Peptides against a protein of PDB entry 6UG1. Designs and how they scored, part 53

Target 1, 304 residues: chain A of PDB entry 6UG1
Amino acid sequence: SNEERKRRKYFHMLYLVCLMVHGFIRNEWINSKRLSRKLSNLVPEKVFELLHPQKDEELPLRSTRKLLDGLKKCMELWQKHWKITKKYDNVGLYMRTWKEIEMSANNKRKFKTLKRSDFLRAVSKGHGDPDISVQGFVAMLRACNVNARLIMSCQPPDFTNMKIDTSLNGNNAYKDMVKYPIFWCEVWDKFSKKWITVDPVNLKTIEQVRLHSKLAPKGVACCERNMLRYVIAYDRKYGCRDVTRRYAQWMNSKVRKRRITKDDFGEKWFRKVITALHHRKRTKIDDYEDQYFFQRDESEGIPD
Target 2, 301 residues: chain A of PDB entry 6UG1 as posed
Amino acid sequence: SNEERKRRKYFHMLYLVCLMVHGFIRNEWINSKRLSRKLSNLVPEKVFELLHPQKDEELPLRSTRKLLDGLKKCMELWQKHWKITKKYDNEGLYMRTWKEIEMSANNKRKFKTLKRSDFLRAVSKGHGDPDISVQGFVAMLRACNVNARLIMSCQPPDFTNMKIDTSLNAYKDMVKYPIFWCEVWDKFSKKWITVDPVNLKTIEQVRLHSKLAPKGVACCERNMLRYVIAYDRKYGCRDVTRRYAQWMNSKVRKRRITKDDFGEKWFRKVITALHHRKRTKIDDYEDQYFFRRDESEGIPD

## One batch from the design tools (peptide; aimed at target 1 M13 V21 K272)

Design b2_p22_6_s4 (made by RFdiffusion4, then SolubleMPNN; from b2_p22_6, 10 letters changed)
Fold by OpenDDE base, seed 5:
Structure b2_p22_6_s4 (fold): chain B 304 residues (1-304), chain A 22 residues (1-22)
Amino acid sequence: as target 1 above (304 residues)
Amino acid sequence: MILQLFDEEHLKLIEELLKDVP
């Protein structure tokens, strides 16, 4: 019905804003000065030097290679720090089905809210779910004065799915769900003027995204609970940016149709949400990023 | 509900961001 379409659109927007605000809060928590002092001690001087290479004026690519090597070593150090990876409770922040949303409205299941103090303790001990681990990795890089962003792939319920029962039948449903991350890191490369993508926990990969990312979910089963639609970047200065264009190969042809921003009302509303969460002035880094997104839009072309 | 994740300040922000949503 038209009413059910409106209801699903509303719940999509509700979950989207909640997920975006959750990412904002976690980004504030990882800026903890107490946590920063503890995590900086995990990084030896030689690795710190690789994270802050001198500018090679003859071959800037040498400086980028040092940074990439420093980031690789930071991932290895982080794996040594992280002792216990907990499974998600239920589906974590992955996409819920419409049936699960309806059932959750009726069942007063206490959402176990992780307090800031518990989060900081979990990161410091290396004991928590994969999201906490990624967030802690971003905190460690920030503790080393690296311009690292927390990236969140927001998974609101699919308002384009009008099926009544969206029960996900599958023995491997959890494995397929967690195959791709919800949280990862980006690091600014001041030499190449690009963001470097870092997944320290799930795929354990570093990439310089050109056309596609390894972090973009592939296959029907993986996309059921992890659909790339809203990739939000939270920086150390409380900037909030939509970086979906980096990770979406087919933004115009496929991804746009599944976003609230497919219509003018949804676009204006989504810009309002981004603006409310963006607490810094524009920088030259934003100009380079917007230029990259523009070039990616032109290169994709208009969908047939 | 997902709203149980938030304190009063962030709930007010969410409500303000949703007020014009039909």
Scores: peptide ipSAE 0.704, ipTM 0.969, DockQ to the pose 0.652
OpenDDE base, seeds 1, 2, 3, 4: peptide ipSAE 0.703, 0.703, 0.704, 0.702; ipTM 0.969, 0.969, 0.969, 0.969

Design b2_p22_7_s1 (made by RFdiffusion4, then SolubleMPNN; its pose is not in this set)
Fold by OpenDDE base, seed 4:
Structure b2_p22_7_s1 (fold): chain B 304 residues (1-304), chain A 22 residues (1-22)
Amino acid sequence: as target 1 above (304 residues)
Amino acid sequence: DDEKWEKELEEILQKMLEEARS
């Protein structure tokens, strides 16, 4: 019905806000001074120096290569620190079906929210789910004075899916779900004026995204619980930015149709949510990023 | 309809942001 379409749109918006606030809270927790002191001790001086290369005036690319090597070594150090990767309880922050949402509302399941103290302990011990691990990795980079962002791919229920029963039955459902991450890292490269993408836990990759990312879900089975729609960046200064354009090859033709921002109302509303979560002034880094997004929009073209 | 939902979402957002800062 038209009413059910409205209800699903509303619930999608509410769920998206809850996810974005969750990302904001986790971004505050990883700024803990106590955690920072512990995690900085994991990084040897030689690796710290690679994270902070001098500017090569002849070839700035040499400085970027040192930074990339430093980030690779940080991933290796993080793998040594992380002792226990727990499976997600149920689907974690991956996309739920409409049926799963309805059944969850009826069952009054007390979601045990992870407390800040428990999170900090989990990161410090190296025991937790993949999301906690990624968040801890961002904390380690921040402890080394690296301009690292926490990235969250927000997975609200698909308001464009009007099927009554959306139950997912399959033996490999968990494997397909966790094939691509929900959380990852970005690091500012001051030499190239670009964000470097880092997945320290899932794919264990470092990339400089041009047209497409390895972190973008591919294939029907993987996209059932992980649809690239809202990729939100949280920085160390409590900035909040929509960075979906970086990871979406087909933003205009495909991704926009599945976002709340497909219409003027949704665009205005989503801008208000971003503004409410953005607690810092604009910087030249934001200007370079917006210029990159503009060039990506022009190069994709307007879908006919 | 859309205005009512916008207001409700703003109120929920404000509450959640206050809880996040506490």
Scores: peptide ipSAE 0.023, ipTM 0.628, DockQ to the pose 0.855
OpenDDE base, seeds 1, 2, 3, 5: peptide ipSAE 0.020, 0.019, 0.020, 0.019; ipTM 0.638, 0.630, 0.630, 0.627; seeds 1, 3 fail the geometry check

Design b2_p22_7_s2 (made by RFdiffusion4, then SolubleMPNN; its pose is not in this set)
Fold by OpenDDE base, seed 2:
Structure b2_p22_7_s2 (fold): chain B 304 residues (1-304), chain A 22 residues (1-22)
Amino acid sequence: as target 1 above (304 residues)
Amino acid sequence: EKEEWFKELEEKLQKLLEEAKK
């Protein structure tokens, strides 16, 4: 019905706000001074120096290579720190079906929300789910004065799915769900004026995204619980930015159709949500990023 | 500061959720 369409759209918007607020709260928690002091001790001086290379005036790429090597070593150090990777409880922050949402609304199960103290302890001990691990990695880089962002791929229920039963066929294994991350890191490269993508936990990869990312879900089974639609960046100064354009090869032709921003109302509403979560002044880094997004929109062209 | 900002954020988000019901 038209009413069910409106209902699903509203629940999508509500769920998206809740996810974006969750990302914001986790981004605040990883700015803990106590955690920062502890995590800085995991990074030897030689690795710290690689994270902060001098500008090579002859070949700026040499400075970027040092930064990339420093980030690789930080990933290795993080793997040594992280002792226990827990499985997600149920589906974690991966996408739920409409049926799963309805069933969860009926089940007054007191979800034990992880407290700030428990999160800080989990990161400090190296015990937790992959999301906590990624968030802790961002905290470690921030402890080393690296301009690292927490990235969250928000997975609200698909409001474009109008099927009555949206139950997944029972064969959608946990392995297919977790094949691609929900949380990752971006690091500002001051030499190339670009964000470097870092997945320290899942794919254990560093990439300089040009046209496509390795972190973008591919294949039907993986996309059932992980659709790239809302990739939100949270910086150390409480900036909030939509960075979906970086990771979406087909933003205009495919991704936009599954976003609330497919219409003018949804675009205006979503801009207000971003603005509400964005707690800093604009910087030259934002200008370089917006220029990159503009170039990516021009290069994609208008979908036929 | 942070608590006030969280309160303002909550109010802004509540208004945005009310707009989403329209």
Scores: peptide ipSAE 0.217, ipTM 0.819, DockQ to the pose 0.058
OpenDDE base, seeds 1, 3, 4, 5: peptide ipSAE 0.192, 0.211, 0.209, 0.194; ipTM 0.810, 0.818, 0.816, 0.810

Design b2_p22_7_s3 (made by RFdiffusion4, then SolubleMPNN; its pose is not in this set)
Fold by OpenDDE base, seed 1:
Structure b2_p22_7_s3 (fold): chain B 304 residues (1-304), chain A 22 residues (1-22)
Amino acid sequence: as target 1 above (304 residues)
Amino acid sequence: DDEKWEKELEEHLEKLLKEARE
C-alpha cells in the first residue's frame, strides 16, 4: 500500500539517523586521550617517521610511498595487537530485513549496548568484534597524529524493497554478510591531496580509490545485507561528510535510487542530518574532496 | 558539556524525526 511505503521510508530515515549518531559517538570514543596514550606505544619510531615523511620536492610520489609503507606496517602491528575477533551476535550493523525488524519489535531483546568504558577496554586489550577493531585502528593512527577518518557504511533497511517476506535462508549468510566491511579507515595524503582507503581488519587492504573500490560489495548474496548507499566519514575534529561518491561506481545510475536523497525532500532532510553531525569549519581538504567528487560525477555522466 | 551536547543533539534529532513524519 501507499501507507506501507510511507511507513518504510520513515523507518529507513529513523534507522539511518540512529546509525549515523552511532558512528558519531564511536568517533568521539576513539578520540579518548587515555586510549591514545596507550595505542601510540604500539607504533615504533621508525614507523612513526614513515607516517610523517618529508615532502620529496623532486618526486612527491616517494613521500606517498613512505606513507603507504607506514600504513602497511601499522596494519601489521594492529594484527599483532588484536588477539580475539568476536563474531557478531546476529547481523551487527549490517542491513536487516523488514521481517526481522517486525519480529524484533515484538521481542524486546535487550541489546547489550557496549558502554564507552567497555569499548575502551576492548580496544586496549585487542578483544572485540571487527567494528571495534577498525575503530581501534583509527584511534591508533590518530594517536600517531595521522589525519585518519572513521568510515561507516550505514545499512538502514531498504525502503525500496516492498516485498513482505525477504527471509534470507542461506547457510552461508554470515560469511557473505561479513565478506565486505561496514567500518573502515581513510587517511589523508597531504602529498597527492587524496584520501587513502584502509581496511585493516576484513580485506586487509590499502587502496587509492580512483573509479572502483575493493570495499564496495559485489554479488547478490553480499549485497543482501550490505548495500553501499550511505558511506559517512567521521574525522578527528568531529567533521561528518558523505563520502559515498568515492566508493560508488554508479552513484547516479544505481545508488541514488536506493537513497533517501533520490528526491528533493530527502536530499534536504539528509543535508540537515549531516549538518547536525558536522561540528567543524570547512577546510582546504574538504575543497579537494568536493572537487574529486565533482570530477567523479562528471565522469559517470547523467544516467539515461 | 558532553551531557549538554548530547541533549542538544537528542532534541535536534527529535526535530528531524518529526520533520520526517510530515
Scores: peptide ipSAE 0.025, ipTM 0.628, DockQ to the pose 0.059
OpenDDE base, seeds 2, 3, 4, 5: peptide ipSAE 0.022, 0.025, 0.022, 0.024; ipTM 0.590, 0.615, 0.520, 0.609

Design b2_p22_7_s4 (made by RFdiffusion4, then SolubleMPNN; its pose is not in this set)
Fold by OpenDDE base, seed 5:
Structure b2_p22_7_s4 (fold): chain B 304 residues (1-304), chain A 22 residues (1-22)
Amino acid sequence: as target 1 above (304 residues)
Amino acid sequence: ERKEWEEELEEHLKKLLEEAKK
């Protein structure tokens, strides 16, 4: 019905806001001065120097290579720190089906919310789910004065799915779900004027995204609970930016059709959500990023 | 400070949710 379409659209919008606020709160928690002091001690001076290379005036690429090597060593240090990777309770922050939402509404199970103190303890001990691990890795890089962003792929329920039953039939549902991350890191390369993508936990990869990312979900089974639609970046200065364009090869032809921003009302509304979560002034880094997004839109072309 | 931004965020979220009901 038209009413059910409106209900699912509204619930998608509400759920998206809740996810984006969750990312904002986690981004604040990882700025903890107490956590920062503990995590900086995990990084030896020689690795700190690689994270802060001098500008090579002859070949700026040498400076980028040092930064990449520093980030690789930070991933290795983080793996040594992290002792216990917990499975997600149910589906974590992966996408729920409409049936799962309806069943959850009937079951008044009090969701145990993770408190800030519990989060800080989990990161400090190296005990938690993959999301806590990624968030802790971003905190470690920030403790080393690296301009690291927390990236969140927000997974609200698919308002374009109008099926009554949306049950997922797969025997390997959890394995397919966790194949790609929901949280990762970006690091600003001041030499190349680009963001470097870092997945320290899931794929354990560092990439300089050109046209496509390894972190973008591929295949039907992986996309059932992880649809690349809203990739949100939270920086150390409480900036909030939509960076979906970096990770979406087919933003205009495919991804936009699954976003609330498919129409002018949704675009204006989503811009207000981003603005409400963006607590810093614009910087020259934002200009370089927007120029990159513009070039990516031009290179994709108009969908037929 | 921290309570103030939580209240401001809650007010902004209430407004955004009212707009989403339209």
Scores: peptide ipSAE 0.028, ipTM 0.659, DockQ to the pose 0.058
OpenDDE base, seeds 1, 2, 3, 4: peptide ipSAE 0.026, 0.023, 0.026, 0.026; ipTM 0.656, 0.636, 0.639, 0.645; seed 4 fails the geometry check

Design b2_p22_8 (made by RFdiffusion4)
Pose (drawn by RFdiffusion4):
Structure b2_p22_8 (pose): chain A 301 residues (1-169, 173-304), chain P 22 residues (1-22)
Amino acid sequence: as target 2 above (301 residues)
Amino acid sequence: SEEEEWEEELDEILEELLEEAE
């Protein structure tokens, strides 16, 4: 019914707001001073110097390379620090079906509250699912004074799914791509470097294509790329989906609430509500990348 | 109208969430 269609659109907006705000608060917890100081001693002087390379006037590229080596070394040592990698209970934060949600609302059960202290203890011990692991990785980079963003792929239920049944054909297929990952600024190449230290274990300087965007019909059942939100040290919140969307204006726009004007205005209201800092020059360099990327997409196939 | 009512309800929820975050 048109009524159920409208409810799905509203609940989508609601769930999305909650997800984005959880990203906002979790990023706050990541900045915890007490935790940062402990995680900093995990980084040797050699790697620390690689993470803060000297300006190389003749060839800025060498500085970028040193940072990449540093990022690689950090990924490696984080693989060692993280001793216990849990499985997501049930579906984790991957996209759920309308049927699944309706049923979760029905069954209230018992839910162990988490809070901030438990999160900190888990990151310091090295015990958690991949979301906690990557988030802790970002906290470590920040304790070393690198401009690290936390990236979250918000996966609210699909408001474009009109079906009354909503059934699907696997765990391994859900976890192929991450919900959380990291970005680090390169002041020499003036670009954001994408880092996934937990799932794909890769570092990529995304230009026009990214390894992180999910592919194949089966894998996209639980992970439909729509809202890629970046949170930074100074409490910025930016929609970074353009970096990770091969067909942003075609394929992805149909799945976002921003397709109509009311949707874009509303979405902007939330982003602004979550962006608690003023504009820096880096924001401009990023907007320039996005503009060029937005103009290079062109006609679809 | 229905979309405006939704916006208002969501604004209230958002404000409550941000206040709880403080």

Design b2_p22_8_s1 (made by RFdiffusion4, then SolubleMPNN; from b2_p22_8, 7 letters changed)
Fold by OpenDDE base, seed 2:
Structure b2_p22_8_s1 (fold): chain B 304 residues (1-304), chain A 22 residues (1-22)
Amino acid sequence: as target 1 above (304 residues)
Amino acid sequence: SEEEKWEEELEKHLKELLEKAR
């Protein structure tokens, strides 16, 4: 019905806000001074120097290469620190079906939300799910004075799916679900004026995204619980930015149709949500990023 | 409109969640 379509749209909006606020809270917890002091000790001086190379005036690419090597070594150090990767309880922050949401609403199970103290302990011990591990990696880079962002691919229920029963057959669903991450890292490269994408846990990859990312879900099975729609960046100064354009090859033709921002109401509303979560002044880094997004929109063209 | 009422409710929930995060 038209009523069920409206209900799913508004529930998607509410769920998206809850996910975006979750990312904001985790980003605040990453900024813990106590955690920072512990995690800085994991990074040897030689690796710290690679994270902070001098500018090569002849070939700025040499400085970027040093930074990339430093980030690779940080990923290796992080793997040594991380002792226990727990499976997600159920689907974690991956996308739920409408049926799973209805069933969860009926089950008044008080899910025990992870407290800040428990998160800090989990990161310090190297025991937790992949999301906690990525968040801890961002904390380690921030402890080394690296301008690292927490990235979250927000997975609200698909309001464009009007099927009554959206049950997923369970057996292979977990492997396909976790094939691509929900959380990752971005690092500012001051030499190239670009964000470097770092997945320290899932794909264990570093990339400089130009047109497409390795982190973008591919294939029907992987997209059932992980649809690239809302990639939100949280920086060390409590900035919040929509960076979906970086990771979406087909933003205008495919991704936009599955976002609340497909219409003017949803666009205005989503801008208000971003503005409410954005707690810093604009910087030159934001200007370079917006220029990159503009160039990506021009290069995609108008969908035929 | 119905959409304006839902926008106001969502803005209220956003404020309450941000206050609990501080």
Scores: peptide ipSAE 0.022, ipTM 0.626, DockQ to the pose 0.857
OpenDDE base, seeds 1, 3, 4, 5: peptide ipSAE 0.019, 0.019, 0.021, 0.009; ipTM 0.553, 0.594, 0.610, 0.523; seed 1 fails the geometry check

Design b2_p22_8_s2 (made by RFdiffusion4, then SolubleMPNN; from b2_p22_8, 8 letters changed)
Fold by OpenDDE base, seed 4:
Structure b2_p22_8_s2 (fold): chain B 304 residues (1-304), chain A 22 residues (1-22)
Amino acid sequence: as target 1 above (304 residues)
Amino acid sequence: SEDEEWEKELEKKLKELLEKAK
């Protein structure tokens, strides 16, 4: 019905806001000074120097290569620190079906929210789910004075899916779900004026994204619980930015149709949500990023 | 704590945004 379409759109908006707030809160928790002191001790001086290369005036690319090597070594150090990767309880922050949402509302299941103290302990011990591990990795880089962002791929229920029963049956459902991450890292390269993508936990990759990322879900089974729609970046200064354009090859033709921002009302609403979560002034880094997004929109073209 | 005040302010702003989405 038209009413059910409105209901699903509203619930999608509510759920998206709750996810974006969750990302914001986790971004505050990883700024903990106590955690920072513990995690800085994991990084040897030689690796710290690679994270902070001098500018090569002849070839700035040499400085970027040192930073990339430093980030690779940080991933290796993080793997040594992280002792226990727990499975997600149920689907974690991956996309739920409409049926799963309805059944969850009826069952009054008290979701035990992880407390800040328990999160900090989990990161410090190296025991937790993949999301806690990625968040801890961002904390380690921030402890080394690296301009690292926490990235969250927000997975609200698909308001474009009007099927009544959306139950997902399959033996490999968990494997397909966790094939691509929900959380990752970005690091500012001051030499190239670009963000470097880092997945320290899932794919264990470092990328300089041009047109597409390896972190973008591919294949029907993987996209059932992980649709690239809302990739939100949280920086160390409590900035909040939509960075979906970086990871979406087909933003205009495919991704926009599945976002709340497909219409003027949704665009204005989503801009208000971003503004409410963005607590810092604009910087030259934001100007370089917006210029990159503009060039990516022009190069994709307007879908006919 | 400063974090709890921010969480409350954020919850308030979110309620206001949800009311504007109705």
Scores: peptide ipSAE 0.021, ipTM 0.603, DockQ to the pose 0.088
OpenDDE base, seeds 1, 2, 3, 5: peptide ipSAE 0.018, 0.019, 0.019, 0.019; ipTM 0.601, 0.595, 0.590, 0.585

Design b2_p22_8_s3 (made by RFdiffusion4, then SolubleMPNN; from b2_p22_8, 6 letters changed)
Fold by OpenDDE base, seed 2:
Structure b2_p22_8_s3 (fold): chain B 304 residues (1-304), chain A 22 residues (1-22)
Amino acid sequence: as target 1 above (304 residues)
Amino acid sequence: SEEEEWEKELEKKLEQLLKEAE
């Protein structure tokens, strides 16, 4: 019905806000001065120097290569620190079906929210789910004075799915779900004026995204619980930015149709949500990023 | 704490955004 369409749209908006706030709160927690002091001790001086290379005036690419090597070594150090990767108890922050949402609303199960103290202890011990591990990795890079962002791929329920029964039956559903991350890192490269994408936990990859990312879900089974729609970046200065354009090859033709921003009302509303979560002044880094997004929109063209 | 005041201000902004979505 038209009523059920409105209800699903509203619930998608509510769920999206809750996810974006969750990302915001986790971004505050990883700014903990106590955690920062502990995590900085994991990084040897030689690795710190690679994270902070001098500018090569002849070939800026040499400085970027040093930074990339430093980030690779930080991923290796992080793997040594991280002793226990817990499975998600259910679907974690992956996309729920409408049926799962309705069933969860009826079950008054007290979702035990992870407290800040429990999070800081989990990161400090190297014991937790993949999301906590990524968040801790961002904290370690920030402890080394790296301009690292927490990235969250927000997975609200699909308001464009009007099927009543959306039960996902399959023995491999968990493996397909966790094939691609929900959280990752971006690092500012001051030499190339670009964000470097880092997945320290799932794919264990570093990439300089041009047209597409390895982190973008591919295949029907992987997209059932992980649809690239809302990739939100949280920086160390409490900036909040929509960076979906970086990771979406087909933003205009495919991704936009699955977003609340498909219409003018949803676009205006979503801009208000971003503005409410964005707690810093604009910087030259934002100008370079917006220029990159503009070039990516022009390069995609208008879908036929 | 400044963090708790900021969380409350964020909650108010979010409640307002939810009302605008209705």
Scores: peptide ipSAE 0.033, ipTM 0.701, DockQ to the pose 0.089
OpenDDE base, seeds 1, 3, 4, 5: peptide ipSAE 0.027, 0.022, 0.022, 0.023; ipTM 0.690, 0.595, 0.596, 0.671

Design b2_p22_8_s4 (made by RFdiffusion4, then SolubleMPNN; from b2_p22_8, 8 letters changed)
Fold by OpenDDE base, seed 2:
Structure b2_p22_8_s4 (fold): chain B 304 residues (1-304), chain A 22 residues (1-22)
Amino acid sequence: as target 1 above (304 residues)
Amino acid sequence: SEWEEWEEKLEEELKKMLEEAK
């Protein structure tokens, strides 16, 4: 019905806000001074120097290469620190079906929300799920004075799916779900004026995204619980930005159709949510990023 | 409109969540 379409759109919006606020809270927790002091001790001086290379005036790419090597070594150090990767409880922050949401609403199960103290302990011990591990990695880079962002791919229920039963059946559902990350890192490269994408936990990859990302879900089974629609960046100064354009090859033709921002009402509403979570002034880094997004929109063209 | 009422409710829920985060 038209009413069920409206209801699903509303629940999508509410769920998206909850996810975006969750990302904001986790971004605050990883700014903990106590955690920072502990995690800085994991990074040897030689690796710290690679994270902070001098500008090569002849070939700025040499400075970027040093930064990339430093980030690779930080990933290796992080793997040594991280002792226990727990499976997600149920589906974690991956996308739920409409049926799973309805069943969860009927089950007044008090979800034990992880407290700040428990999170800081988990990161400090190296014991937790992949999301906690990524968040801790961002904290370690921030402890080394690296301009690292927490990235979250928000997975609200698909309001474009109008099927009554949306239950997912299959033994491989968990493997397909976790094939691509929900959380990752971005690092500002001051030499190339670009964000470097870092997945320290899942794919264990570093990339400089031009047209497409390795982190973008591919294949039907992987996209059932992980649809790239809302990639939100949280910086060390409590900036909040939509960076979906970086990771979406087909923003205009495919991704926009599955976002609340497909219509003017949804666009205005989503801008208000971003503005409410954005607690810093604009910087030259935002100008370079917006210019990159503009160039990506022009290069995609208008879908036929 | 029904949308404006939903927008207001979503803004209120966002405010509550941001206050609980402080």
Scores: peptide ipSAE 0.024, ipTM 0.664, DockQ to the pose 0.892
OpenDDE base, seeds 1, 3, 4, 5: peptide ipSAE 0.020, 0.023, 0.021, 0.023; ipTM 0.564, 0.597, 0.660, 0.644

## One batch from the design tools (peptide; aimed at target 1 H22 K272 V273 H279)

Design b2_p23_1 (made by RFdiffusion4)
Pose (drawn by RFdiffusion4):
Structure b2_p23_1 (pose): chain A 301 residues (1-169, 173-304), chain P 23 residues (1-23)
Amino acid sequence: as target 2 above (301 residues)
Amino acid sequence: STDPVSFIEEYLDIAEELLKEAE
């Protein structure tokens, strides 16, 4: 019914707001001073110097390379620090079906509250699922004074799914691509470097294509790329989906609430509500990248 | 918690406060 259609759109908006706010608060917890000081001693002087390379006037590229080596070394040592990698209970934060949600609302059960202290204890011990692991990785980079963003792919239920059944054909297929990852600023190449230290274990300087965007019909059942939100050290919140969307104006726009005008205005209201800092020059360099990327997409196939 | 209902109940008040602040 048109009524159920409208409810799905609203609930989608609601669940999306909650997810984005969770990203906002979790990013706050990541900045914890007490935790940052402990995680910093995990980084040797050699690697620390690689993470803060000297300006190389003649060839800025060498500085970028040193940072990449540093990022690689950090990924490696993080693989060692993280001793216990859990499985997501049930579905984690991957996209759910309307049926699954309706049923979760029905069954209330018992839910162990988490809170901030338990999160900190888990990151310091090295015990958690991949979301906790990557988030802790970002906290470590920040303790070393690197401009690290936390990236979250918000996966609210699909408001474009009109079906009354909503049934699907695997765990391994869900975890192929991450919900959480990291970005780090390169002041030499003036670009954001994408880092996934937990799932794909890769570092990529995304230009026009990214390894992180999910592919194949089966894998996209639980992970439909729509809202890629970046949170930074100074409490910025930016929609970074353009970096990770091969067909943003075609394929992805149909799945976002921003397709109509009311939707874009509303979404902007939330982003602004979550962006608690003033504009820096880096924001401009990023908007320039997005503009060029937006104009290079062109006609679809 | 990853349960949708429990998750929404945990963050709804905060979301409403932030939206009122952005007004």

